# Designs tried in a protein design run: peptides against a protein of PDB entry 3J47. Part 14

Target 1, 121 residues: chain A of PDB entry 3J47
Amino acid sequence: IRLTNQLKSLKGLQSKLKDVVEYLDKVINKELPINHTILGKLQDVFNLLPNLGTPDDDEIDVENHDRINISNNLQKALTVKTNDELMVIYISNLVRSIIAFDDLIENKIQNKKIQEQRVKD

## One batch from the design tools (peptide; made by RFdiffusion4, then SolubleMPNN)

Design b1_p10_5_s2 (from b1_p10_5 with K3L D7N)
Fold by OpenDDE base, seed 1:
Structure b1_p10_5_s2 (fold): chain B 121 residues (1-121), chain A 10 residues (1-10)
Amino acid sequence: as target 1 above (121 residues)
Amino acid sequence: SLLELANSLL
């Protein structure tokens, strides 16, 4: 009973992974529009996967070399994309901080002018 | 203003 349920769950996961591959192939072939929500969820899954590019040193079967290269290229592409997204967020926060600093300077200059007027009256 | 420059970059 326990082993049969694990095999059923693994077959269910394999079917879902196949559906994801078929979806990505259709998107690559321009048969379907890019869904950014699905792509974001896939990116979250890949970021949670421990290093798809280091087989632990105990099973280098010669048939995995092409799969390892594809996985390494995918991991590099996801790392570049994540770095670009973080850079845009960083620049946006930097610009907001500079604006808030400019507004603070302007408010300080205005308050100083108001105080200098009150001392002359 | 710096605000106008920021609005042109977004």
Scores: peptide ipSAE 0.045, ipTM 0.741, DockQ to the pose 0.013
Fold by OpenDDE base, seed 3:
Formats: sequence, C-alpha cells, structure tokens
Structure b1_p10_5_s2 (fold): chain B 121 residues (1-121), chain A 10 residues (1-10)
Amino acid sequence: as target 1 above (121 residues)
Amino acid sequence: SLLELANSLL
C-alpha cells in the first residue's frame, strides 16, 4: 500500500513535469507568449530542488548538449542563489540564538546576585 | 551592541 501510493504520487509528479516541459518547448518555439508569472513559479520550483544533480557531461546526447549545459548552468546558478539566501537566514537565526543565550546568562547572573544579597540581609 | 546588529539585519 505505502509503496504503491509513493509510485502513484511520483507518476503524477512526472506527468506534471512533462506538462511543464511541453509548455516551455512551446514558449521556446514562439508558439506561446512568455508568461513571466509561470517563469517565476518555475524559478521557485528550481530553488526548492537544491539536489538536482548536474548530469555527468558524459551522458549528454550531442544534439541536446547546448540546451542541457544551459539548463545545468541555470540550475547551478539558482542552487547557488538559494544556498546564499538560506545561509543569510541561517546566520540571522544563529545570531538571534546567541543573543537570546547571552540574555539568559545575564539574567541568571543577576538572579544569583539578588539571591546572595537576600541571604546577607 | 549585538542587539543593535540583530535589529539592523531585520
């Protein structure tokens, strides 16, 4: 049951990816106008896929070599951009966590001083 | 302060 559902979901995803490729080919062939909203959504999808392997240069059919190299370069550029954006978010969250930890240490030191004063009075 | 740096990144 679980494996059959995963296979069905993967086949559904494959069909949707084929529909996207067919759309892009129609846009490249000038059969359809460029829709910047669809291109933006495709960019968002590529940004969510950090592990699309660069196909090894040895498996590229000579007729598609330029299109696949352009796709790999675009994918690599999108992956780098997304990694840099995620790195900035990660560093910002790390800095906030360090500040919150410093505030916790200072609050603990102050509470200890207040307790030591109350034991002396 | 570290807090001022955090507020400049928001």
Scores: peptide ipSAE 0.043, ipTM 0.733, DockQ to the pose 0.014
Fold by OpenDDE base, seed 2:
Structure b1_p10_5_s2 (fold): chain B 121 residues (1-121), chain A 10 residues (1-10)
Amino acid sequence: as target 1 above (121 residues)
Amino acid sequence: SLLELANSLL
């Protein structure tokens, strides 16, 4: 149930992001008039995103080829950051599982020693 | 213990 709801929510977000991209493409192509209310809400969403790229301060200047490189650098930086965060979470959960397993082994060893003492008395 | 090692790494 919880995983199915998360997947449904993620698919819903993906659909909305696609609709936003299609809207922006139509606005760029002058097929639709600029809606300042939609752009304002989009800016609010971008301002709520964690700063996903300071461009390192090398290269102001080239018209029209850089939007793909900025999108790829942002997507690459997002992917790297997400992978690093997931790795830290994974390692933390692995360490917790190993500690809990060590505690279980020690508890079994202690219980065995207590039973062996009770059989000798 | 593995717990002592984990506490020394945090």
Scores: peptide ipSAE 0.044, ipTM 0.726, DockQ to the pose 0.012
Fold by OpenDDE base, seed 5:
Structure b1_p10_5_s2 (fold): chain B 121 residues (1-121), chain A 10 residues (1-10)
Amino acid sequence: as target 1 above (121 residues)
Amino acid sequence: SLLELANSLL
């Protein structure tokens, strides 16, 4: 029972990872627009992954040193790219909020002018 | 306009 449930959970995880890869391939090929909410969730998954570049203190094999460096470089590249993407999303949301605030101010000024005209008639 | 500035930042 326990082993069968673990195997079922692992197969379910493998299917979900395949769906994520297929989504990323479609985004890379420009078949789908970039969804920042999906990218943010994918980034959260990568940040929750155990550091794929720290072997547990029990696997000091000299053949893993190049794989460890590649994994650390990938994690660093993902972290930098993630920070730049999150910064662009943050700035875009900030700009959108400022525009919406400007539109609110202009609407308030127009409403005030309309009220002042109605009091003069 | 603030809209033109926004379109220059996107």
Scores: peptide ipSAE 0.043, ipTM 0.742, DockQ to the pose 0.014

Design b1_p10_5_s3 (from b1_p10_5 with S1L K3Q)
Fold by OpenDDE base, seed 5:
Structure b1_p10_5_s3 (fold): chain B 121 residues (1-121), chain A 10 residues (1-10)
Amino acid sequence: as target 1 above (121 residues)
Amino acid sequence: LLQELADSLL
């Protein structure tokens, strides 16, 4: 009973991972718009993945060295991409804050001019 | 310029 439930849960996880890959392929092929919320959740998943490149100290097989290098290169590429995306989000929020501050200054200047006109009438 | 940048980031 326990082993059958674990196998069923693992098959369910495999199906969900396949659906995520199919979604990403559609986004890469420009069939679907880029959804930043889905990309953020995917980044959270990759940051929660244990380093797929720490061999437990008991499997020094020469075939694992190429897989470890591929995993480390993928994790490094994902970390760089995540940093660039976070920088773009930060710059976007900074620019929006500067515009909102400029609009606030202009609104204060306009309100002051309206008050000065009302005191002259 | 800043508005065009904001519009490019939306």
Scores: peptide ipSAE 0.059, ipTM 0.776, DockQ to the pose 0.017
Fold by OpenDDE base, seed 4:
Structure b1_p10_5_s3 (fold): chain B 121 residues (1-121), chain A 10 residues (1-10)
Amino acid sequence: as target 1 above (121 residues)
Amino acid sequence: LLQELADSLL
């Protein structure tokens, strides 16, 4: 149940992100007026995002080097965390597949016994 | 056991 809910929540997030992109494209194309309240909330979202940019090594002012190292350390920490979460999901799916396989084998054994009984009657 | 493990990992 939890993985299905997580997948549903992730799909819901993806849809909302798509709606935000479509809104921004309409604003860029001047089809919609700039709503400063929406823009302010979007800035708040970006300020809450960890800096996920690998700065391309081509604009390193010495003042950016510490921010780059912090960004790369955060990105690495997020990558490790994501790999650990994916490993737990993988193990959970493997265990579920083993259970489903065991149930299939038991059902096949039971069906074979029922057929062997019907041939003896 | 395996179901309880699956339910604990979820």
Scores: peptide ipSAE 0.079, ipTM 0.794, DockQ to the pose 0.018
Fold by OpenDDE base, seed 1:
Structure b1_p10_5_s3 (fold): chain B 121 residues (1-121), chain A 10 residues (1-10)
Amino acid sequence: as target 1 above (121 residues)
Amino acid sequence: LLQELADSLL
């Protein structure tokens, strides 16, 4: 049971990591506008992360290569988790903006119909 | 439907 849950969580993390890479590739290729709010929140997270991997340039020993790989993997995993959470928040705000815009259009159409009826009476 | 999806995503 515990191993199956870890594998499911790892597959979920891998899927989400792929969606972030695909989003970043679309932003790099100018297929999507750079969302400065997502980038600002990503920067805030990177600034809140305790320094995950400036090797202070002065100790070349083989034990640091595993720590640098673990640090890079942790930084990458935290970047991913944050980008997924921010992508969800962004999609939610986009959907809310579309709903509010649709309601505004419907209200404007209804108000126009009521005004056209009042001019005929 | 879209509102319930937005509320389920947060």
Scores: peptide ipSAE 0.075, ipTM 0.789, DockQ to the pose 0.034
Fold by OpenDDE base, seed 3:
Structure b1_p10_5_s3 (fold): chain B 121 residues (1-121), chain A 10 residues (1-10)
Amino acid sequence: as target 1 above (121 residues)
Amino acid sequence: LLQELADSLL
């Protein structure tokens, strides 16, 4: 139930992101008027997003040294968090695979016993 | 036990 709800929520988010891209393309092409309230909210979203890029070497202003250290620490913290989340998913899938393998072995042993009984009758 | 662990991780 929880995973199905997460997948539904993620699909909903993906649809909303597509609608936002299509809106921005129409605004860039001058097909729609610029809505400053929508742009302000999008700017707030981008300001809340971590800078996930390595700073391309083309904006080395000497004032960015503290921002580069903060971005590298944040990127490292996000990489560690994503690795830990992937590790939990990997362990969960490994445990499920071990259970399914045990059930397969037991089913093969039972089927072999049934076949050996049918050859003796 | 293993199934309860798998269900707790997801």
Scores: peptide ipSAE 0.079, ipTM 0.796, DockQ to the pose 0.018

Design b1_p10_5_s4 (from b1_p10_5 with K3R)
Fold by OpenDDE base, seed 5:
Structure b1_p10_5_s4 (fold): chain B 121 residues (1-121), chain A 10 residues (1-10)
Amino acid sequence: as target 1 above (121 residues)
Amino acid sequence: SLRELADSLL
């Protein structure tokens, strides 16, 4: 039962990826207008993929050299953007950790003052 | 302040 459901889900994903390729081919052939919302979602998918494989250095078909260069330039631009987004998340978490540490110091100072007052009464 | 920076990143 689990394996059959995983195989069905994988076949469904494969069909959706094929539909995306067919859409991109129609846009490249100028059969459809460029949709910026679909391109934005495609960029999000490329940012989540840890490696769109380097084409094995053994299939340098001279007709694909321009397509490979465009793909590599897009992947490089997306990697730079992802690194900047990760840096902002890292700085945000660092700032939150420093605030939580400051609040902890203030709470310890206040608790110490309250204990020193209770020992004098 | 560091708090205003945190509030701007949320």
Scores: peptide ipSAE 0.057, ipTM 0.763, DockQ to the pose 0.015
Fold by OpenDDE base, seed 3:
Structure b1_p10_5_s4 (fold): chain B 121 residues (1-121), chain A 10 residues (1-10)
Amino acid sequence: as target 1 above (121 residues)
Amino acid sequence: SLRELADSLL
């Protein structure tokens, strides 16, 4: 149930992101007027996004040293969070694989007992 | 059960 809701929410987010891209394309093509309130909110979203790229070493302005440290700490925190989420998925898949293996062993034992009984009758 | 645990993690 929780995963289905997460997938539904992610699909909903993907649709909204497509609508935002289509809006931006219309603004770039001058088909729609620039809305400064929408652009301000998009800038806020981009400023909340970590730089998911390695800083190419070519924008070392000395005023960015504190921003680079904050970006590296945020990237590290997001990498840790994503690794923890992937670890939970991995453990869940491992447990399901162990259960399926146990069910397979029990089914083979039962089938062997049924076959041995049919050879004695 | 281990199954209920697996179903609670997903």
Scores: peptide ipSAE 0.082, ipTM 0.789, DockQ to the pose 0.019
Fold by OpenDDE base, seed 4:
Structure b1_p10_5_s4 (fold): chain B 121 residues (1-121), chain A 10 residues (1-10)
Amino acid sequence: as target 1 above (121 residues)
Amino acid sequence: SLRELADSLL
């Protein structure tokens, strides 16, 4: 059951990737207008992909080598840019977490002082 | 401050 569900989900992902490729081919062939919202979401997907290691240079036909190198260089450039953007987001979330922690400590200190005053009155 | 840093990163 679990393995069959994983295989079904993977086949579903493969179908969706095929639909994306067919869409991109229609855009390249000028059969469809460029949709900037779809391209933005596609960039977000590529940015979330782990560095799909360059297939070891040992089996790329010379005619596809330039297109694959351009694609790999673009994927690498997108991955580097994504790592830099994710680093900024990570630092921002870390700073927000530290502020929220400091505010929590200060609120606990203030509440303790208020309780100590109420016990002295 | 840490808050000014957070506001500069947003």
Scores: peptide ipSAE 0.070, ipTM 0.780, DockQ to the pose 0.015
Fold by OpenDDE base, seed 2:
Structure b1_p10_5_s4 (fold): chain B 121 residues (1-121), chain A 10 residues (1-10)
Amino acid sequence: as target 1 above (121 residues)
Amino acid sequence: SLRELADSLL
């Protein structure tokens, strides 16, 4: 149930992003008038996004270089945090799997001892 | 114990 809801939500987000791209293409092609309210909201979304791209090294104005460095530092910090969180989850699942395996071995050993006693009586 | 470690990580 949770995974299906996450996949549905992600597909819904992908559809909305496609609609936004199609809108921007129509505005660029002068098929629709520029809506400053939509552009302002898109700017707010981009300001909330970590920099998801390496800027191509070929046209970095010096004023953009400091903003790019701050964004790359934020992306690196988010990547490190995500890796640490995934590591904790991985270790927790590994430890649970080992405990369950040890309990299974002990249960099999005990069941074997009980059967060997019943064959001697 | 491994169980106490698992309980501390969650």
Scores: peptide ipSAE 0.078, ipTM 0.789, DockQ to the pose 0.014

Design b1_p10_6_s1 (from b1_p10_6, 5 letters changed)
Fold by OpenDDE base, seed 1:
Structure b1_p10_6_s1 (fold): chain B 121 residues (1-121), chain A 10 residues (1-10)
Amino acid sequence: as target 1 above (121 residues)
Amino acid sequence: LKFIPPEVKL
């Protein structure tokens, strides 16, 4: 249930991000008029995200290549952290499922023993 | 006695 809900939420987010990209591509190609209200909301979303694309403009003297490397390091660190969190959630749900199956098997064995005892008495 | 599986929260 928790893992399936996380996967469903991630698929929902991926679909919404695709819809946003497709909308922006249509605006760039002049197929749709610029909607300032949508762009303002997208800007608010980007301002709430960790700045993955510009190391703060307060470092005068980083070559454009080092700026890309610093942004890539932050993006990589967030990707690794997200992967580790997903791995812990996966393992935790796997262990919980194994315990629940063990309890299921033991309950089945116990119920069989109780029935066999009642047939002997 | 009806067998009741433990709730597997996936």
Scores: peptide ipSAE 0.103, ipTM 0.801, DockQ to the pose 0.012; fails the geometry check
Fold by OpenDDE base, seed 4:
Structure b1_p10_6_s1 (fold): chain B 121 residues (1-121), chain A 10 residues (1-10)
Amino acid sequence: as target 1 above (121 residues)
Amino acid sequence: LKFIPPEVKL
Protein backbone atom coordinates (compact mmCIF):
# COMPACT_ATOMS: atom_id res chain seq x y z
CA ILE B 1 0.00 0.00 0.00
CA ARG B 2 2.56 2.72 1.02
CA LEU B 3 5.05 1.86 -1.78
CA THR B 4 2.18 1.53 -4.32
CA ASN B 5 1.05 5.04 -3.31
CA GLN B 6 4.61 6.40 -3.82
CA LEU B 7 4.76 4.74 -7.28
CA LYS B 8 1.29 6.14 -8.14
CA SER B 9 2.45 9.62 -7.05
CA LEU B 10 5.61 9.31 -9.22
CA LYS B 11 3.52 8.14 -12.25
CA GLY B 12 1.23 11.13 -11.62
CA LEU B 13 4.27 13.49 -11.58
CA GLN B 14 5.54 11.92 -14.84
CA SER B 15 2.11 12.51 -16.48
CA LYS B 16 2.10 16.17 -15.33
CA LEU B 17 5.65 16.68 -16.67
CA LYS B 18 4.51 15.23 -20.04
CA ASP B 19 1.53 17.64 -20.08
CA VAL B 20 3.94 20.56 -19.40
CA VAL B 21 6.21 19.46 -22.32
CA GLU B 22 3.18 19.13 -24.65
CA TYR B 23 2.01 22.62 -23.56
CA LEU B 24 5.48 24.12 -24.24
CA ASP B 25 5.62 22.42 -27.69
CA LYS B 26 2.19 23.93 -28.56
CA VAL B 27 3.41 27.38 -27.43
CA ILE B 28 6.65 27.03 -29.51
CA ASN B 29 4.57 25.95 -32.55
CA LYS B 30 2.32 29.06 -32.02
CA GLU B 31 -0.76 26.81 -31.55
CA LEU B 32 -1.36 28.42 -28.10
CA PRO B 33 -0.76 31.99 -26.82
CA ILE B 34 2.12 32.58 -24.38
CA ASN B 35 0.91 32.56 -20.78
CA HIS B 36 3.45 34.57 -18.74
CA THR B 37 2.04 33.25 -15.41
CA ILE B 38 2.65 29.60 -16.47
CA LEU B 39 6.13 30.47 -17.80
CA GLY B 40 6.97 32.32 -14.55
CA LYS B 41 5.95 29.23 -12.50
CA LEU B 42 8.05 26.97 -14.78
CA GLN B 43 11.04 29.33 -14.35
CA ASP B 44 10.56 29.14 -10.53
CA VAL B 45 10.66 25.29 -10.80
CA PHE B 46 13.83 25.36 -12.97
CA ASN B 47 15.52 27.83 -10.56
CA LEU B 48 14.90 25.30 -7.71
CA LEU B 49 16.63 22.51 -9.72
CA PRO B 50 20.41 22.03 -9.28
CA ASN B 51 22.43 23.33 -12.27
CA LEU B 52 22.77 19.99 -14.12
CA GLY B 53 24.00 21.80 -17.29
CA THR B 54 26.26 24.70 -16.12
CA PRO B 55 29.17 24.69 -13.63
CA ASP B 56 28.72 27.37 -10.94
CA ASP B 57 29.76 30.95 -11.95
CA ASP B 58 33.18 30.30 -10.28
CA GLU B 59 34.22 27.95 -13.24
CA ILE B 60 34.12 30.67 -15.98
CA ASP B 61 37.33 29.48 -17.83
CA VAL B 62 36.43 25.89 -18.94
CA GLU B 63 35.76 25.18 -22.68
CA ASN B 64 32.10 24.26 -23.52
CA HIS B 65 33.12 20.58 -23.99
CA ASP B 66 34.62 20.36 -20.46
CA ARG B 67 31.52 22.14 -19.02
CA ILE B 68 29.30 19.47 -20.65
CA ASN B 69 31.56 16.73 -19.18
CA ILE B 70 31.43 18.31 -15.66
CA SER B 71 27.62 18.67 -15.89
CA ASN B 72 27.33 15.02 -17.07
CA ASN B 73 29.55 13.95 -14.13
CA LEU B 74 27.30 15.87 -11.67
CA GLN B 75 24.16 14.33 -13.27
CA LYS B 76 25.77 10.86 -13.03
CA ALA B 77 26.80 11.44 -9.38
CA LEU B 78 23.25 12.61 -8.48
CA THR B 79 21.77 9.58 -10.34
CA VAL B 80 24.08 7.17 -8.43
CA LYS B 81 23.33 8.89 -5.08
CA THR B 82 19.56 8.76 -5.76
CA ASN B 83 19.87 5.07 -6.75
CA ASP B 84 21.73 4.19 -3.51
CA GLU B 85 19.20 6.16 -1.38
CA LEU B 86 16.28 4.35 -3.12
CA MET B 87 18.01 0.98 -2.46
CA VAL B 88 18.34 1.76 1.29
CA ILE B 89 14.69 2.92 1.45
CA TYR B 90 13.57 -0.23 -0.40
CA ILE B 91 15.53 -2.61 1.89
CA SER B 92 14.26 -0.73 4.98
CA ASN B 93 10.63 -1.03 3.78
CA LEU B 94 11.13 -4.74 2.92
CA VAL B 95 12.58 -5.48 6.40
CA ARG B 96 9.74 -3.51 8.06
CA SER B 97 7.16 -5.49 6.02
CA ILE B 98 8.78 -8.83 7.00
CA ILE B 99 8.84 -7.85 10.72
CA ALA B 100 5.20 -6.69 10.58
CA PHE B 101 4.25 -10.00 8.89
CA ASP B 102 6.15 -12.03 11.53
CA ASP B 103 4.42 -10.06 14.35
CA LEU B 104 1.04 -10.76 12.66
CA ILE B 105 1.78 -14.52 12.48
CA GLU B 106 2.92 -14.60 16.14
CA ASN B 107 -0.21 -12.64 17.19
CA LYS B 108 -2.40 -15.14 15.26
CA ILE B 109 -0.63 -18.12 16.94
CA GLN B 110 -1.05 -16.56 20.41
CA ASN B 111 -4.75 -15.78 19.78
CA LYS B 112 -5.29 -19.41 18.67
CA LYS B 113 -3.58 -20.75 21.84
CA ILE B 114 -5.74 -18.45 24.04
CA GLN B 115 -8.93 -19.69 22.28
CA GLU B 116 -7.86 -23.35 22.67
CA GLN B 117 -7.23 -22.75 26.41
CA ARG B 118 -10.68 -21.08 26.86
CA VAL B 119 -12.37 -24.13 25.21
CA LYS B 120 -10.56 -26.55 27.61
CA ASP B 121 -11.57 -24.58 30.80
CA LEU A 1 25.20 -0.74 -9.53
CA LYS A 2 21.82 0.26 -11.05
CA PHE A 3 18.99 -0.55 -8.63
CA ILE A 4 15.57 -1.03 -10.24
CA PRO A 5 12.95 -1.27 -7.47
CA PRO A 6 10.42 -4.05 -8.25
CA GLU A 7 6.76 -3.05 -8.55
CA VAL A 8 5.37 -4.24 -5.19
CA LYS A 9 1.62 -4.32 -4.36
CA LEU A 10 2.15 -3.05 -0.81
Scores: peptide ipSAE 0.140, ipTM 0.812, DockQ to the pose 0.038; fails the geometry check
Fold by OpenDDE base, seed 2:
Structure b1_p10_6_s1 (fold): chain B 121 residues (1-121), chain A 10 residues (1-10)
Amino acid sequence: as target 1 above (121 residues)
Amino acid sequence: LKFIPPEVKL
């Protein structure tokens, strides 16, 4: 249930991001009037995003091509880190489920022994 | 390598 809800929420976010891109393309093509309220809210969203693409203003001497490569490296590193964290969480949940299942089997065996003792007394 | 967790129906 929890993982299916997270995946559904992520698919919903992806659809909304596609609708935003399609809206911006229509505004660029002059098919729709510029809505300053929508643009302001989009600017607020972009200002809340971590700066994944500009080297800090202290690296003024890197050609635009190397800046794109550094940006791509940071985004890739964050993607790898997120993937490794999700792997650790998954393995941790599997181990907890296996331990809880083992404890359930042991408790069932112990309860059976206690019942067999109570029938002999 | 992309880790894709198996879809556990939970």
Scores: peptide ipSAE 0.121, ipTM 0.788, DockQ to the pose 0.037; fails the geometry check
Fold by OpenDDE base, seed 5:
Structure b1_p10_6_s1 (fold): chain B 121 residues (1-121), chain A 10 residues (1-10)
Amino acid sequence: as target 1 above (121 residues)
Amino acid sequence: LKFIPPEVKL
C-alpha cells in the first residue's frame, strides 16, 4: 500500500510539473498573457526549493563557469541521496516479499499434510 | 483447510 501511494503521488507531481512547464512555454511564446499572480506563486515555489541552479547572490566575484558547477554538485548530491534512499526501500520491500513468500510455502506444506491425514482417517 | 495468505501490508 505505501509504495503504491508514493508512486501515485510522484506521478501526480510529474503531471502537475508538466502542466506548469506547458503553461510557461505558452507565456514565453506570447500565446497567453503574463499572469503576475501565477508568476509570484512560481517564484515562491522556486524560493522553497533548495537552490537548484541559482548561485547564491551573495558572492558577486565568482566566474560564471564555477557557479554552474556548484549548482550541478548540489543537484547531483540530492539525486544520489534520493537514489540511495529508494534503493534501501526497494531492498527492504524485496526482503519482506521473500519472507512473505516463504511463509506462504510453509502454510501450503502444512495444509497438504493435514489433508493427507484426513484422507487416512 | 483453505490456504490463508499472510497479511502483507503493501
Scores: peptide ipSAE 0.090, ipTM 0.791, DockQ to the pose 0.012; fails the geometry check

Design b1_p10_6_s2 (from b1_p10_6, 7 letters changed)
Fold by OpenDDE base, seed 2:
Structure b1_p10_6_s2 (fold): chain B 121 residues (1-121), chain A 10 residues (1-10)
Amino acid sequence: as target 1 above (121 residues)
Amino acid sequence: LIFVPPKIEL
């Protein structure tokens, strides 16, 4: 249930991000009027994003090509980290489910032994 | 490679 809900929420976020890109493309192409309220909310979202694309202001003198490579490395590192965290959460949920199933089997075996003793006394 | 967890209905 929890993992399915997280995946559903992530798919919902991906759909919303696609709708935002399609909206921005239509605004750039002058197919839709500029909505300043939507643009303001998008600016607020971008200002809350971690700075994925500027080397710290202390690296004056990397050509625009190396800045793109550094930004791609940070985005890749965040993607790898997120993937590793999701893997650990998944394994931890599997292990907890296996332990709970083992405890259920052992409890069933013990209950059977107690019933067999009560029928002999 | 993105680790896609197998779809376990949990």
Scores: peptide ipSAE 0.248, ipTM 0.861, DockQ to the pose 0.040; fails the geometry check
Fold by OpenDDE base, seed 3:
Structure b1_p10_6_s2 (fold): chain B 121 residues (1-121), chain A 10 residues (1-10)
Amino acid sequence: as target 1 above (121 residues)
Amino acid sequence: LIFVPPKIEL
């Protein structure tokens, strides 16, 4: 249920992002007039995104090719960090499941011993 | 190492 809703929401976001790209392509091709209100809202969205491609103002002298490499390195570093965080969460959930399973096995062994004692008395 | 999350059946 929760995961199905997340996947549905992500598919809905992907569709909306595709519609935005198609709109921007039509504006670039001069097929549609520039709507300054839509462009302003898109600019606000881009300003809320982490700057995955602006070298800090101190790197103004880097050729456009090196700026693309730095942006790709930062994006890659954030992707790796996010991947490692997801791995830690997964391992933590596995450890919790193993501990809970061990406690259940111990409880089952104790209950079996108590039943075997009651059959001997 | 790329962590591929396990495919959770819905």
Scores: peptide ipSAE 0.209, ipTM 0.830, DockQ to the pose 0.037
Fold by OpenDDE base, seed 1:
Structure b1_p10_6_s2 (fold): chain B 121 residues (1-121), chain A 10 residues (1-10)
Amino acid sequence: as target 1 above (121 residues)
Amino acid sequence: LIFVPPKIEL
């Protein structure tokens, strides 16, 4: 349930990000008018994101190669961290499932012993 | 390497 909900939320985020890209492509191609309110909210999202290696399209010159490498390293570090968090959640859910199965098996064994005692008396 | 959790409906 919890992992399925996280995957559903991530798929929902991926769909919304595709819809944003498709909208931006239509605005770039002049198929849709520029909506300043949508662009302002997208800028706020990009400013709240750690610099995930968008090459800033606004500086033509050769000094940005180190910034692109630093941003790629940060993006990689965030991807690894997110992957490790997902692994810990998976292991935690697996351990909880094993404990719940152990308790179920023990309860079944105890109930069987109580029934076997009642048949001997 | 992306950890893909095995398909457990949890």
Scores: peptide ipSAE 0.267, ipTM 0.868, DockQ to the pose 0.039; fails the geometry check
Fold by OpenDDE base, seed 4:
Structure b1_p10_6_s2 (fold): chain B 121 residues (1-121), chain A 10 residues (1-10)
Amino acid sequence: as target 1 above (121 residues)
Amino acid sequence: LIFVPPKIEL
């Protein structure tokens, strides 16, 4: 249930991101007027994202090619980190589900023993 | 190698 809800939420986020891209494409193509309130909220989202495409202001002396390589390395490191975190969450949810199943089976065995005792008395 | 969790209803 919890992992299914997380996956549903992620699919919902992916759909919303697609709708944002389609909106931006329509604005670029002059099919829709620029909404400054939507653009401001998108800028706030981009300002909260890690600099996946620009090295920090402390790397002013790197050639544009080395900057792209550093940003690609950061994106790769974040992808690996996210993968490891998702693996730990997955294993933790499996272990929790196995324990909850074991507790359910033990509860069922105990309830059966109690019923068998009540039929003998 | 990307970890792809199996589709388990948890």
Scores: peptide ipSAE 0.258, ipTM 0.872, DockQ to the pose 0.038; fails the geometry check

Design b1_p10_6_s3 (from b1_p10_6, 6 letters changed)
Fold by OpenDDE base, seed 1:
Structure b1_p10_6_s3 (fold): chain B 121 residues (1-121), chain A 10 residues (1-10)
Amino acid sequence: as target 1 above (121 residues)
Amino acid sequence: LTFVAPKIEL
């Protein structure tokens, strides 16, 4: 249930990101009028994103090499952290499944003992 | 190491 909800949320985010790209492509191609309110909200989203190493293709200035390396290191660190969190969630779900299986075995043993008592009376 | 969680539907 928790992992399926996270996967559903991630698929929902991926769909929304695709819709944003398709909207931007239509605006660039002049198929849709520029909506300043939508562009302002997109700019707010980009400003809230940690600088995850999009080279700003618009700053050809030699000072960005250290910023690009720092942003790539931050992106890598966030990716590793997310991977480790997913691993902990997976192990936690395995442990819960093992405990639930143990409880099922114990319940089956108890039910067998109750039936064996009823046959002796 | 990219941990791919196996599909356990829980």
Scores: peptide ipSAE 0.195, ipTM 0.837, DockQ to the pose 0.036; fails the geometry check
Fold by OpenDDE base, seed 4:
Structure b1_p10_6_s3 (fold): chain B 121 residues (1-121), chain A 10 residues (1-10)
Amino acid sequence: as target 1 above (121 residues)
Amino acid sequence: LTFVAPKIEL
């Protein structure tokens, strides 16, 4: 249930990101007028995103090389942190699954004992 | 270390 909800939420985020890309493509192609309010909100999102782009190695001006290395180190650090968080979530979900399975077995054993008592009375 | 979470449906 919880993991299915997280996957559903992630799929919903992916769909919304696709809708944003399709909107931007239509604006670039001049099929839709530029909405400055939408564009401002997208700029706010991009400003809150750490620079997670691998700069294509084709625009290495020497002044950007330190910013590029810092960006790649930050991206790598965020990827490692995300992997560690996912590991903790996985272990927590595994333990929860084992407990829920144990509770299910105990419930079945108790229900069987109650039925065997009702057949003896 | 790339952590690949197995799909466990709960």
Scores: peptide ipSAE 0.200, ipTM 0.838, DockQ to the pose 0.035; fails the geometry check
Fold by OpenDDE base, seed 2:
Structure b1_p10_6_s3 (fold): chain B 121 residues (1-121), chain A 10 residues (1-10)
Amino acid sequence: as target 1 above (121 residues)
Amino acid sequence: LTFVAPKIEL
């Protein structure tokens, strides 16, 4: 239940992000008028994102192409780290569910033995 | 490597 809800929530976020990109593409192509309220909310979201693409202002000598490569490397590293963390959480939840199922089986076996003993006495 | 969680209804 909890893991299914997290996956459903993540898929819902991915769909909403796609709808935002499609909206921005339509605005860029002049198919839709610029909505300043939507753009303001998007700016607020971008301002809350970690800076994925500036080496601190002390590396003034990297051509714009190398800055894009460093940005892509940091974004890739964060994506890999997030994937590995999600894997660990997933395996930990599976192991916990297996242990809880094993304990349930053992408790059922013990309860059966206790009942069989009480019928013999 | 993309970790694809199997569909587990938990």
Scores: peptide ipSAE 0.209, ipTM 0.834, DockQ to the pose 0.040; fails the geometry check
Fold by OpenDDE base, seed 5:
Structure b1_p10_6_s3 (fold): chain B 121 residues (1-121), chain A 10 residues (1-10)
Amino acid sequence: as target 1 above (121 residues)
Amino acid sequence: LTFVAPKIEL
């Protein structure tokens, strides 16, 4: 149940992020008017995100081409780190479920032995 | 490698 809910929540977040991108594309293409309230909320979201590609405020003079590569590398590193963490959480929950299933089997075997003894007396 | 968790109903 918990992992299925986390995956459902993550898929919901992914859908909402796609809706935001599609809205921004329509605004850029002048298909929709600029909404300053939506833009302000998007700026708040970007300010709460780890700096996904500003060079640290101390690097004056990186060519615009190297800034895009550093941005993509940090975003990729965060995506890989998050993927590896989710993998460890998944394996840990799978192992816990296998142990709980083994304990359930052993309990069922013990209950069967107790019933077989009560039928012989 | 993209990790895709199988749907386990837990």
Scores: peptide ipSAE 0.215, ipTM 0.837, DockQ to the pose 0.039; fails the geometry check

